# Designs tried in a protein design run: peptides against a protein of PDB entry 5Z08. Part 83

Target 1, 168 residues: chain A of PDB entry 5Z08
Amino acid sequence: RQKDEWAKKTSSLMKQLDWFIGEHLGAMLAAEELGGPVVGELMEIDPDDLSAGFNAHGKLKKATSQPDLDRRQRRIDDIWGPQDEQGQAHKRKRGADEALAASAEMRDLIEQLMNKLVEAGGDNSATYVEIPRESAAARFLVRSKVAMFHPNDARRLRLVDFGRDLDD
Target 2, 222 residues: chain B of PDB entry 5Z08
Amino acid sequence: GLPRLIDAIEEASKIPAKRRQTPIKPTIEKLTTHLYTHGASPDSLLRLADLLTLRNHLDQASLAAITRNLYPSSTVSDEVVLRFIGALGHGQLKPTLALQALFLRWLVMVYHLLENPGVLGQVYGVLFDLLDTAAIRPQLCHLLALVTRRKHVRPFRIQAILTLSRQTGGDPNLTGLLRVFKNYYPEIIVGDATKGRASAFKHPDPQWRQHLDEIQQRRSEA

## One batch from the design tools (peptide; aimed at target 2 D50 L54 G86)

Design b2_p26_4_s4 (made by RFdiffusion4, then SolubleMPNN; from b2_p26_4, 16 letters changed)
Fold by OpenDDE base, seed 2:
Structure b2_p26_4_s4 (fold): chain B 168 residues (1-168), chain C 222 residues (1-222), chain A 26 residues (1-26)
Amino acid sequence: as target 1 above (168 residues)
Amino acid sequence: as target 2 above (222 residues)
Amino acid sequence: DEEKKEWARKLKTLEEIYKRLRYSLE
């Protein structure tokens, strides 16, 4: 009986999380990956200025000179720009595909992080997940205080230890 | 009890060491032993914060010993936090930089016990402007890494860290703080300008943490 | 008993993840 209750609660919460990721978070993560606003707060900084990136001196690069900027801005413009009817359908599809991809990445990352926590048996060194790239999903988990990067390796991510917060 | 020990130390702190009728060291030892065993209540924390941050005639060794044993038995109020923040920086009326580093370390270790963590976000600018002070920079970067939110990550602060990192030869603590900023601004380049390793911002004292947990657990059982 | 503790820990962890993710959007 108790095991079944825990299983039902876990399943219910997982469904809520999947809905939250798919219907709310995925599109915002996709926008961040494409060089749009960072998830959670509208940055008062002009997205165009952010797309330019920072030079070695921390100054915003002027948008005009780097071809990679043109690609991200083109992707943003391709998602949000005025579209001809045929262009609109292709761009809507591309935006939907990017949102689905971002949702899947976030879901997979959470699952891997939880699995590693269980497998580690209390060894904090074994709780790290290897991530293929620093994604919007990974950054959002860190900003949310759910995860943290390895101090010397940005490709390694682990859950924050909730143990103290969970016993209260 | 703890209040009587604090009363005795407060009175002694008003008098120069050469003019005291009795040595204060035995009373400081009793205080630190009591703090280690039972922790400090919110009211006692405020009184001790004043003793630690205000100019008085207590010696540096006594102030450091109190700070190292400053275990909260409950929460930490905004008023206590603001006493320690107000004690930071340069000036003849300020505590020594060594003592300021201990205060910052303490704030890191008790961050999870703050009644309002947002209070540190309100004084973020004051903390950030002290990053040029080498003696407190390691603990200051660690505290800022905990406190930083999107509203604090601004172009002028990104530039300030990058400039200071170059001037210091790539201080690992500054690189660690810049890595925290990169979570909010992915376009920040970390490492190209500074071949230095980033700081891990690990808990500064695992034994102190364990002892704090034991003190906090006794409160939940009472 | 150990299995029950593991299930409880997993559920609590998932609850905390969901709470923190949601709070970061508010």
Scores: peptide ipSAE 0.491, ipTM 0.682, DockQ to the pose 0.286
OpenDDE base, seeds 1, 3, 4, 5: peptide ipSAE 0.483, 0.489, 0.478, 0.483; ipTM 0.690, 0.685, 0.700, 0.690; seed 1 fails the geometry check

Design b2_p26_5 (made by RFdiffusion4)
Pose (drawn by RFdiffusion4):
Structure b2_p26_5 (pose): chain A 102 residues (1-31, 98-168), chain B 214 residues (1-190, 199-222), chain P 26 residues (1-26)
Amino acid sequence: RQKDEWAKKTSSLMKQLDWFIGEHLGAMLAAEALAASAEMRDLIEQLMNKLVEAGGDNSATYVEIPRESAAARFLVRSKVAMFHPNDARRLRLVDFGRDLDD
Amino acid sequence: GLPRLIDAIEEASKIPAKRRQTPIKPTIEKLTTHLYTHGASPDSLLRLADLLTLRNHLDQASLAAITRNLYPSSTVSDEVVLRFIGALGHGQLKPTLALQALFLRWLVMVYHLLENPGVLGQVYGVLFDLLDTAAIRPQLCHLLALVTRRKHVRPFRIQAILTLSRQTGGDPNLTGLLRVFKNYYPEIIVSAFKHPDPQWRQHLDEIQQRRSEA
Amino acid sequence: ERSYRNLEEISERIKFAAGYPLGFSE
C-alpha cells in the first residue's frame, strides 16, 4: 500500500516543523526561548491529536488553555487555530485535513 | 545594455539617497525606458524582483515605476513568483501594501506566462489567508479566482469566505471568488474579473511576439 | 493523508506568519 509514505512524509514533516519551532519561533515568542518552543509543540500536538479524535463531532475538538498563552494567540493570528466563541480558554485547530472528496 | 542599469540600481539600492554621488531618477528612467522597449529577461526579472521585494533604500515612486514597466520577455519563473508571494501581507520585511497591490495586479497580467502556473496552487493557502487585508483584497480575489482548482475548495475556506463576505457587508470581489468556488461545488449557497489594464496587455503581447522570431 | 494535510498547512502558515522568507534560498 501507499500508506507508510503518507506516514513517512508526516514523520519527516513533523520533524521539520519542530525544528522551525525551536530554531525560529520560540525566540520570536520570547520577545525563555526553550520554554516557548516546548509549549508551542505540546499545544500543536494536543491540537492535532484531538481534531482527528473527534472525526465527525466538531464540538469536542477544544483544548483547555492558560489565560494568557502567547502560543494560542500566535496560532489564532496565523489562522491555524480558533478560540471557542463563547469563551477563549478552549481552542481548536482549523481542520485542514477535512475534505469533501477525501 | 540592461544588466548594466540593474547593476547601477543595485548599488544605489544599498546606500541612502542623500549619500548617493548621483541622483538616481535619471538611471531609473533609463531602466524604465529599456523595459518598455525590450521587456525583462527571466534573469533580469529575478534581479528586479529582489529589488522590489527586499528592504532597500529605493523610494516608492521608483519601485512603482519599475513595477509598472515589468513586461517579461519570454517566461516568468517560480523564483520570481514566490518572491512576490512572500512579499505579501504585514511584516517588517515586507514592502508597502500599495506595491503589494501592484505585484498582485502584475501576477494576474502575466499569469499566462508562468513556467509553472501550479506553483501558485502550492501556496494557495498563503494567498487565501490574506483576504482580510482590504488594501490588497481586490487583486487577491482576482488572482485566487485564476488559481482556484477543486482541491483548494475546502470547507474551512468556504466558511471563511462566507464570514468575510458577511462582515464586510458583501465585497463584490469576495462574491466573485465564491462564484468560482461554486463552479467546483454547486452545493454552496450562491465581478467576473476582467483584465486590469488592456493597454498593458496589448504592449506585453507586442513584446512577446518576438519569441516567434529566430 | 488527512493528518499530512493538517500538518503541511500548519507548517506553511506558521512559517509565513512568523515572517520566514519565501522564494529565497538559504

Design b2_p26_5_s1 (made by RFdiffusion4, then SolubleMPNN; from b2_p26_5, 13 letters changed)
Fold by OpenDDE base, seed 2:
Structure b2_p26_5_s1 (fold): chain B 168 residues (1-168), chain C 222 residues (1-222), chain A 26 residues (1-26)
Amino acid sequence: as target 1 above (168 residues)
Amino acid sequence: as target 2 above (222 residues)
Amino acid sequence: AEKLKTLEEIYQRLRYAAGYPLGYAE
């Protein structure tokens, strides 16, 4: 019974995390990777914002006519209206592809970090994942206090050991 | 009444100070006077929490004045607490660190009025990860001292606070928090980090507490 | 139990750092 409840809660939380990464965080990470704002500076980045691109200061090139205050209330669903022009469709597709790629990278990094922590069996030296690049996803995990770089090697990332209990 | 004052301030908060037809200061003074006299209901607290935590065109002096007079007339909801916790940290959309310190101080002073004190325990990790922010550390350590339970005392947090204590030259607030951790796990080796002066985490404002108690007593009689 | 605790901490930290409202993991 308790194991089944634990498994159910774990599965539910994993689905929520996957949803959050895919529907919200991926677009924000893609924007940061494209030279946009750091994740958390803008509350929501839509694929249209990704398609518009960013200036050298990380600001959207297209003047979104709506004041920043009203952006907080818009559901993501209302932003994806099909606008007709082919050129906007290609830019939107590219923005969506970048968001999908960032989401996949974040999911993969979290999975690798968790797996390495389990495999290490308490050996901190064995908990590091090799990352091919310092991506927006990797930087965000560190800023979020989820992961830490190796002190001498920025290509090595480890999960913070949240699960370890003090032995009584 | 208080709702009408909040309505006027909410509308004014949408407009830059230079474009307002009327100065907001008189309305802020009426609000703070009302809060000082009667406190804020749960519904009013939520609206005020949004005004304090969301980016708007209110000046820092007005926001600080509201926060200093934010007496609950009743309980404090989880939603109100989460608004204030969500406003902590660094970022362009976050309130100033000075205002965040006032929010943390407020949470300490109203901790006994929380509808669910467990809500702070659920966001413990968020609070703990802000300990490196020097400007809010004193109030944050005090809040963590109230919130900490055995389940929060983890090896990674012990190591983090020990490291930060060394880096800060033994901040007395961190030493105080380490003593709270040691109360749950006496076997924690804190080394020289606990030999220094520790904060006693005394009530931040005894006069504010007394006035809060007077406001709370009036509710029990109504 | 360790996996669930780890996921809870990850989920909360990512949401917070992204500027999303803090809430209970439903």
Scores: peptide ipSAE 0.617, ipTM 0.831, DockQ to the pose 0.569
OpenDDE base, seeds 1, 3, 4, 5: peptide ipSAE 0.618, 0.615, 0.619, 0.616; ipTM 0.832, 0.830, 0.833, 0.830; seeds 1, 4, 5 fail the geometry check

Design b2_p26_5_s2 (made by RFdiffusion4, then SolubleMPNN; from b2_p26_5, 14 letters changed)
Fold by OpenDDE base, seed 5:
Structure b2_p26_5_s2 (fold): chain B 168 residues (1-168), chain C 222 residues (1-222), chain A 26 residues (1-26)
Amino acid sequence: as target 1 above (168 residues)
Amino acid sequence: as target 2 above (222 residues)
Amino acid sequence: AEKLKTLEEIYQRLRYAAGYPLGYAP
């Protein structure tokens, strides 16, 4: 009975976490990856806001018609195609795809971090996950105090050991 | 009444100071005078918490004046507490660290009026992870000293305090918090970290406490 | 029990750092 209640609570919380990552955090992470604001600086990033792009300071680019927009803006405009209806649709689709990719990366990274913590059996040296790059997801986990980088290797990330008890 | 003063301030908070037709300062002074005399009901506290914690066009002096006069006439709801906790930390949408320190001080001073003191225990991790923020650390350690229970004393948190204590040269507030941890687990090896000067976590404002007690007594007689 | 505690801590920290309202886990 108690084990079943713990399993149900765990499953419920996993679903809530997955929902939070997919519906809210993914778009924010995608915005950070695209050179937008750091996650938590903007409370809500609509996928449509992702499509508008960001200035050099990570602020949402308002579609103001001013011509002298810097070389980075041309690259964003070149990446996101012409301002026609088809170009806007492609921009929106790409923003949605980036949010989905960021959500998947965050989910996978959390899962790997949790699995490595369990597998290590208390050996802190064995708890590190190798990350291919310092992603927005990895940085956010560290800023959130969920994970820590290895002191000498930014490619190695470990979960904070929240589960360990003093009575264990 | 208090609701009408809050309405006027809420509307003024949406408008940049340079674009306001009327100065807000006289309305803030009326609000703070009312709060000092009568306190705030739970509903008024929630509205004031939103004004204090959400980004708006109110000046820092006005926000600080409201916070210093934020006497509850009754209890403090979980929702009010969570508004203040949610406003802590770094970010462009967060209040200034000086205002956050006033919020933490307020939570310490009204801790005995919380409808559910357990609400702070549920967000313990959030509070604890802010200990690296030097500007709020004194008030944060005081609040954590009130909130800490056996279930919160974990190996990773002990290690975090010890590490931060070394990095800060033995901040007396961290030493005080570590002594609170040791009260729950006397066997915790804290080394020399507890031998230093520790904060006693005394009430931050005895006059404010006395005035709060007078406001609370008037409620019990009504 | 450990997995649930870990998930609770992760979930709360991620929500807080993202600027979302703190709430009771339903």
Scores: peptide ipSAE 0.606, ipTM 0.823, DockQ to the pose 0.583
OpenDDE base, seeds 1, 2, 3, 4: peptide ipSAE 0.625, 0.510, 0.615, 0.514; ipTM 0.839, 0.522, 0.829, 0.524; seeds 1, 3, 4 fail the geometry check

Design b2_p26_5_s3 (made by RFdiffusion4, then SolubleMPNN; from b2_p26_5, 15 letters changed)
Fold by OpenDDE base, seed 1:
Structure b2_p26_5_s3 (fold): chain B 168 residues (1-168), chain C 222 residues (1-222), chain A 26 residues (1-26)
Amino acid sequence: as target 1 above (168 residues)
Amino acid sequence: as target 2 above (222 residues)
Amino acid sequence: KKKLKELEEIYQRLRYSAGYPLGYAP
């Protein structure tokens, strides 16, 4: 009975976390990867805002102002293609695809971190996940105090063990 | 009355200071005088929490003056508490760290008036994770000293305090918080981190407390 | 129990750091 209640609560919370990652966090992570604001600096980023792109200062491009195209901006515009209706549809789709990719990366990273924590059985040296790159997802987990980099290796990330008790 | 003063300040907060038709300072002074004399009702307190925590065009001196006079006339709701906690930390949308320190000081001073003190225990992790922010650490440690229960004393938090204590050269506020943890688990090995000077977490403003008590007494007589 | 506590702390931290309102977990 108690085990079943804990399992149900855990499953419910996992679903809520997955929803939060997919519906809110993914777009913000994608914006950070695209050179937008750091996650948490803006309240909500619409996928349509991702499609508009960001200037060199991480501000949303307003449709009307073509400011002087810095080299980075030109590369973004080259990536996002012409301003025709097809180009706008491609931009929106690409923004949505980047948000989905960021959501998937965050989910996978949390899953790997949790699995390693369980497998380690209390050995902190065995809790590290190797990350291929310092992604927006990895940086956000560290800024959020959910995870920590290895002190000598920024490619190794571990989950903070919140579940450990002193009565264990 | 207080609602009309809040209305005027809310409207002024939407407009940059240079574009306002009238200076807001006289209205802020009327508001702070009213708050000092009568306190804020729960509804007014929520509206004021929004003015203080949301990004607007009010100047820092005005926000600080409102916060210093934010006497509750009754209880403090969970919603008001969560507005102030949500305003903590770093970010472009967050209030200044100086204002955040005033919010934490306020929460300490009104802790006994919370409708549900357990709300702070639910956001304990958020508060605890801000301990590395030096500008708010003194008030944050004081609030955590009030909020801490046995369930919050965890190995990772003990280790975090010990690490931060070493990095700060033994901040007295961290030493004080670690002593609170030891009250729940005397067996916690803290090494030399508790041998230093600890904060006593005394009331931050006795005059403010006395004035709050006078405002609260007037409610019981009505 | 440990997994639930871990997830509760993760979820709260991610929401807070993303700038979302601190709500009571339902």
Scores: peptide ipSAE 0.630, ipTM 0.853, DockQ to the pose 0.586
OpenDDE base, seeds 2, 3, 4, 5: peptide ipSAE 0.629, 0.630, 0.629, 0.628; ipTM 0.852, 0.852, 0.853, 0.851; seed 4 fails the geometry check

Design b2_p26_5_s4 (made by RFdiffusion4, then SolubleMPNN; from b2_p26_5, 14 letters changed)
Fold by OpenDDE base, seed 2:
Structure b2_p26_5_s4 (fold): chain B 168 residues (1-168), chain C 222 residues (1-222), chain A 26 residues (1-26)
Amino acid sequence: as target 1 above (168 residues)
Amino acid sequence: as target 2 above (222 residues)
Amino acid sequence: ARRLKELEEIYRRLRYSAGYPLGYAA
């Protein structure tokens, strides 16, 4: 019974993680790889520009000028925006392919990090995953405090031990 | 389908209750039942956001019932978010403060489904300036706790919360928001204002969350 | 049990850093 409940909770959380990576995080990581905003750095849109979009009655003025789409939103729209010109279709296909690649890389990297931690059986030297490149996914895991690079080798990544931080 | 129910309610919303040929309550009940069972598409969410935020002849009980059943079946667009933000504050054309509190609670519960969470960060100032409004402060502090980033934690906002905390006798929601600010700047001296009980900003409705997750899972299987 | 806790923390931290923080379950 308890094992079955644990398995169900784990499966449910894996589905939520896969959804989050596929629907949101993958596109943001792809945008970062393409020289976009760093994931989690919300570009400051001046609140005054959005407040100016509200009339005295609280209605959004359809600003006829393309609101200076936050470089982030423009880049998401450059990755995912409407199918008009052949050049936009190629950018979209490339953006979709990059988002899928980033999603797959993030998912695989998380799985490897978790598996290596289990296999190591407490040996910290055996917990490292070798990464082929410093990707946006790897950098994001480190910024998120999910993973750590080896102090002497940026190609080696390990999962942060969350169990020790809860007991202190 | 859902679009036809929204059409009927939109038309009825233009007419005072006393001048309607047919009661709208049965149509509202059909809408809320449909929303509970299937959720709302992005297009339906936008139409419903307009019905909830624009002045019309719908009664407060109907507006509250729609808001309580406003489950997204997919994502929530920036336009939908901005409709709800534009409905906040004082004014003759604004929704009641009770309904505004429900909108803020909804934004908290669907925050993880926003197409662009950054949109709330862009309107951070508008949200922050409403902290003096006691009726919406609990939900507003919870939303700000989710939205706050390092760039929003400015000296003038720290001082504004400290001043308001003193004026309110240490509102636990303001103390909770100050703790969020301190996570970005540990050096913030919150003084006696943080010694009080802080809100933990728990999920407002665990049953609503579970039901939302069930609606979202059905779409991934289709 | 340990693997589930690790997965929960991974999910929480990734969402937080991406700007999609989970509402704190109390």
Scores: peptide ipSAE 0.565, ipTM 0.544, DockQ to the pose 0.306
OpenDDE base, seeds 1, 3, 4, 5: peptide ipSAE 0.561, 0.560, 0.557, 0.561; ipTM 0.462, 0.449, 0.479, 0.470; seed 5 fails the geometry check

Design b2_p26_6 (made by RFdiffusion4)
Pose (drawn by RFdiffusion4):
Structure b2_p26_6 (pose): chain A 102 residues (1-31, 98-168), chain B 214 residues (1-190, 199-222), chain P 26 residues (1-26)
Amino acid sequence: RQKDEWAKKTSSLMKQLDWFIGEHLGAMLAAEALAASAEMRDLIEQLMNKLVEAGGDNSATYVEIPRESAAARFLVRSKVAMFHPNDARRLRLVDFGRDLDD
Amino acid sequence: GLPRLIDAIEEASKIPAKRRQTPIKPTIEKLTTHLYTHGASPDSLLRLADLLTLRNHLDQASLAAITRNLYPSSTVSDEVVLRFIGALGHGQLKPTLALQALFLRWLVMVYHLLENPGVLGQVYGVLFDLLDTAAIRPQLCHLLALVTRRKHVRPFRIQAILTLSRQTGGDPNLTGLLRVFKNYYPEIIVSAFKHPDPQWRQHLDEIQQRRSEA
Amino acid sequence: SLRFSPEQVVRMLVEQISIARARAAA
């Protein structure tokens, strides 16, 4: 099957993203850098792992967030995540993976 | 003759205007005239794109003059297209929004000359996520309308464009893009973009006809 | 030189990973 290539591509891309978060983004967020990288990654991992865990239940895809998390503000500003409209301490990913003809 | 002019504009581009041993306006005009007559080669286009895209000491009037006369001879590379894409939106590295509108207008006018038009499809999200920026929205919509293929019409983008249409009170450029979206998915709840400058289109065609000569 | 903002880089990579995972699951 062609499956593990979609796995190989994902494991490879995940590493490239973590490299970018650690080398470039954490430092930008500081303005320590290492702390910002770890929390951004943990948040993205939690965000992505849940979006698929719901499959169809669009309502269950919110994660709890500290009050003034800069990582969530960046992710919302970058249009990769959205706050819950009723309260801003839960967050979901934008669901890039969903496709009508997937 | 053209590379020499670019070499001069590149040097002047590195130092402030008052420290220049010569006014640059006469040299900018020579470049503008040469581009009007002969077009810009693929390599010259790349160098000009760097001058238009990177922060330098060139003034707005000179950059706009260059952009308006950026008729390609032959083709437009991915290297050139991506530089203009990377120049879009807000950020300290990026050019003014006014120049960005000119770049987007230019990409529409030269869309048929791209060596790899699919490259715009590979950055579709970059273009789309910028629709909120009103200063460049009309030009963004026109370019997105040319670039949209079925694979790009995803539910999150459908919802995002609908929300933006409601919040802006109904931008006709957004509804024009939604029309293109509906062509791929008629299930969707319901300006046919014209060429932005016909004279520029005509002048480009004249310059492009030289490619048939040998 | 070619440059992209951190926001654009994150956006592109996250979309690519998300699509790839969705297709692997399928």

Design b2_p26_6_s1 (made by RFdiffusion4, then SolubleMPNN; from b2_p26_6, 14 letters changed)
Fold by OpenDDE base, seed 2:
Structure b2_p26_6_s1 (fold): chain B 168 residues (1-168), chain C 222 residues (1-222), chain A 26 residues (1-26)
Amino acid sequence: as target 1 above (168 residues)
Amino acid sequence: as target 2 above (222 residues)
Amino acid sequence: MLFFSPEEVLRKLIEEIEILKAKYLK
């Protein structure tokens, strides 16, 4: 009975997390990846607003790797291309697609982080997930104090072990 | 630089205002301008926390002005947090309740910059026991709403909030805190005393947040 | 959830999930 209640509550919280990622966080993460504000500066980013473009104050943090800069610049150029009516519909669709992609990336990353923590069985060295790049999703998890980068390798991310802090 | 300004204020804080050879106000204005422009390093934050929390001869207006401009340029250490928590409550050696409310507001606004957020969870009982102090209750409820975890939601604390809510005529901040508790224990019967409007615990100062973010961004570029 | 930042919302959700998992796996 108690185990079933815990399972139901965990499932309910996972559904709330999925809803939060899909309905709110995905658009904000997409905006950050596109050179917009850091997540939480604009609380209400409609996926449609991603198509309207960011005004001049969003300093593009120079991504350290050239390939990520080129992809970001191409994405910016593709989003800011000529504003014809067909271009606006394509921009709205593109904004929605980027929000969906960001939501999927965040869900996958959280799942990997949670799974690695379980698999590690208490070995801190085995808790790291390898990430291909420092994404808006990865940075957001670190800012949220949910995840930590490896001190010597920014491609390795681990979930904070909230379970251990309860036994101390 | 900032360390020299703090040195001058520390020395002036040891001397009663009537015995100072020079007015301290111009030095306080230089300090607050510097803090607004550049923020405070971890070392400077600790020194400023001592100036704000320890009994000295600085006037209340100067202490309030420093607190309102206390932008961290980096992280906030456990030691800095504990200085502000240790300054809370009633006593002749404690800061004024008005200044304590500003400290709690500051802790809310910099919560995301704490090196160890768990430090506030360790002192949860100290914070919770101050809820009867009306002058600091709004900011205290907001901080507790951030800090509260399942381990803190105990039957005696639920009952304490319900009792205090009845005694205060349904303070919206207490109702807000009880809603946070209900997230961990949905079975909490929020009696008629909590049917009132709950506080949404919105960010206390959006302009202060924006300015903090600008200061923090400059550090990441250096 | 009465959180004024997305970071706080995410942290509280994940923290509660992980605490529940830890209690279930013990």
Scores: peptide ipSAE 0.462, ipTM 0.490, DockQ to the pose 0.264
OpenDDE base, seeds 1, 3, 4, 5: peptide ipSAE 0.463, 0.465, 0.459, 0.458; ipTM 0.484, 0.482, 0.550, 0.547; seeds 1, 3, 5 fail the geometry check

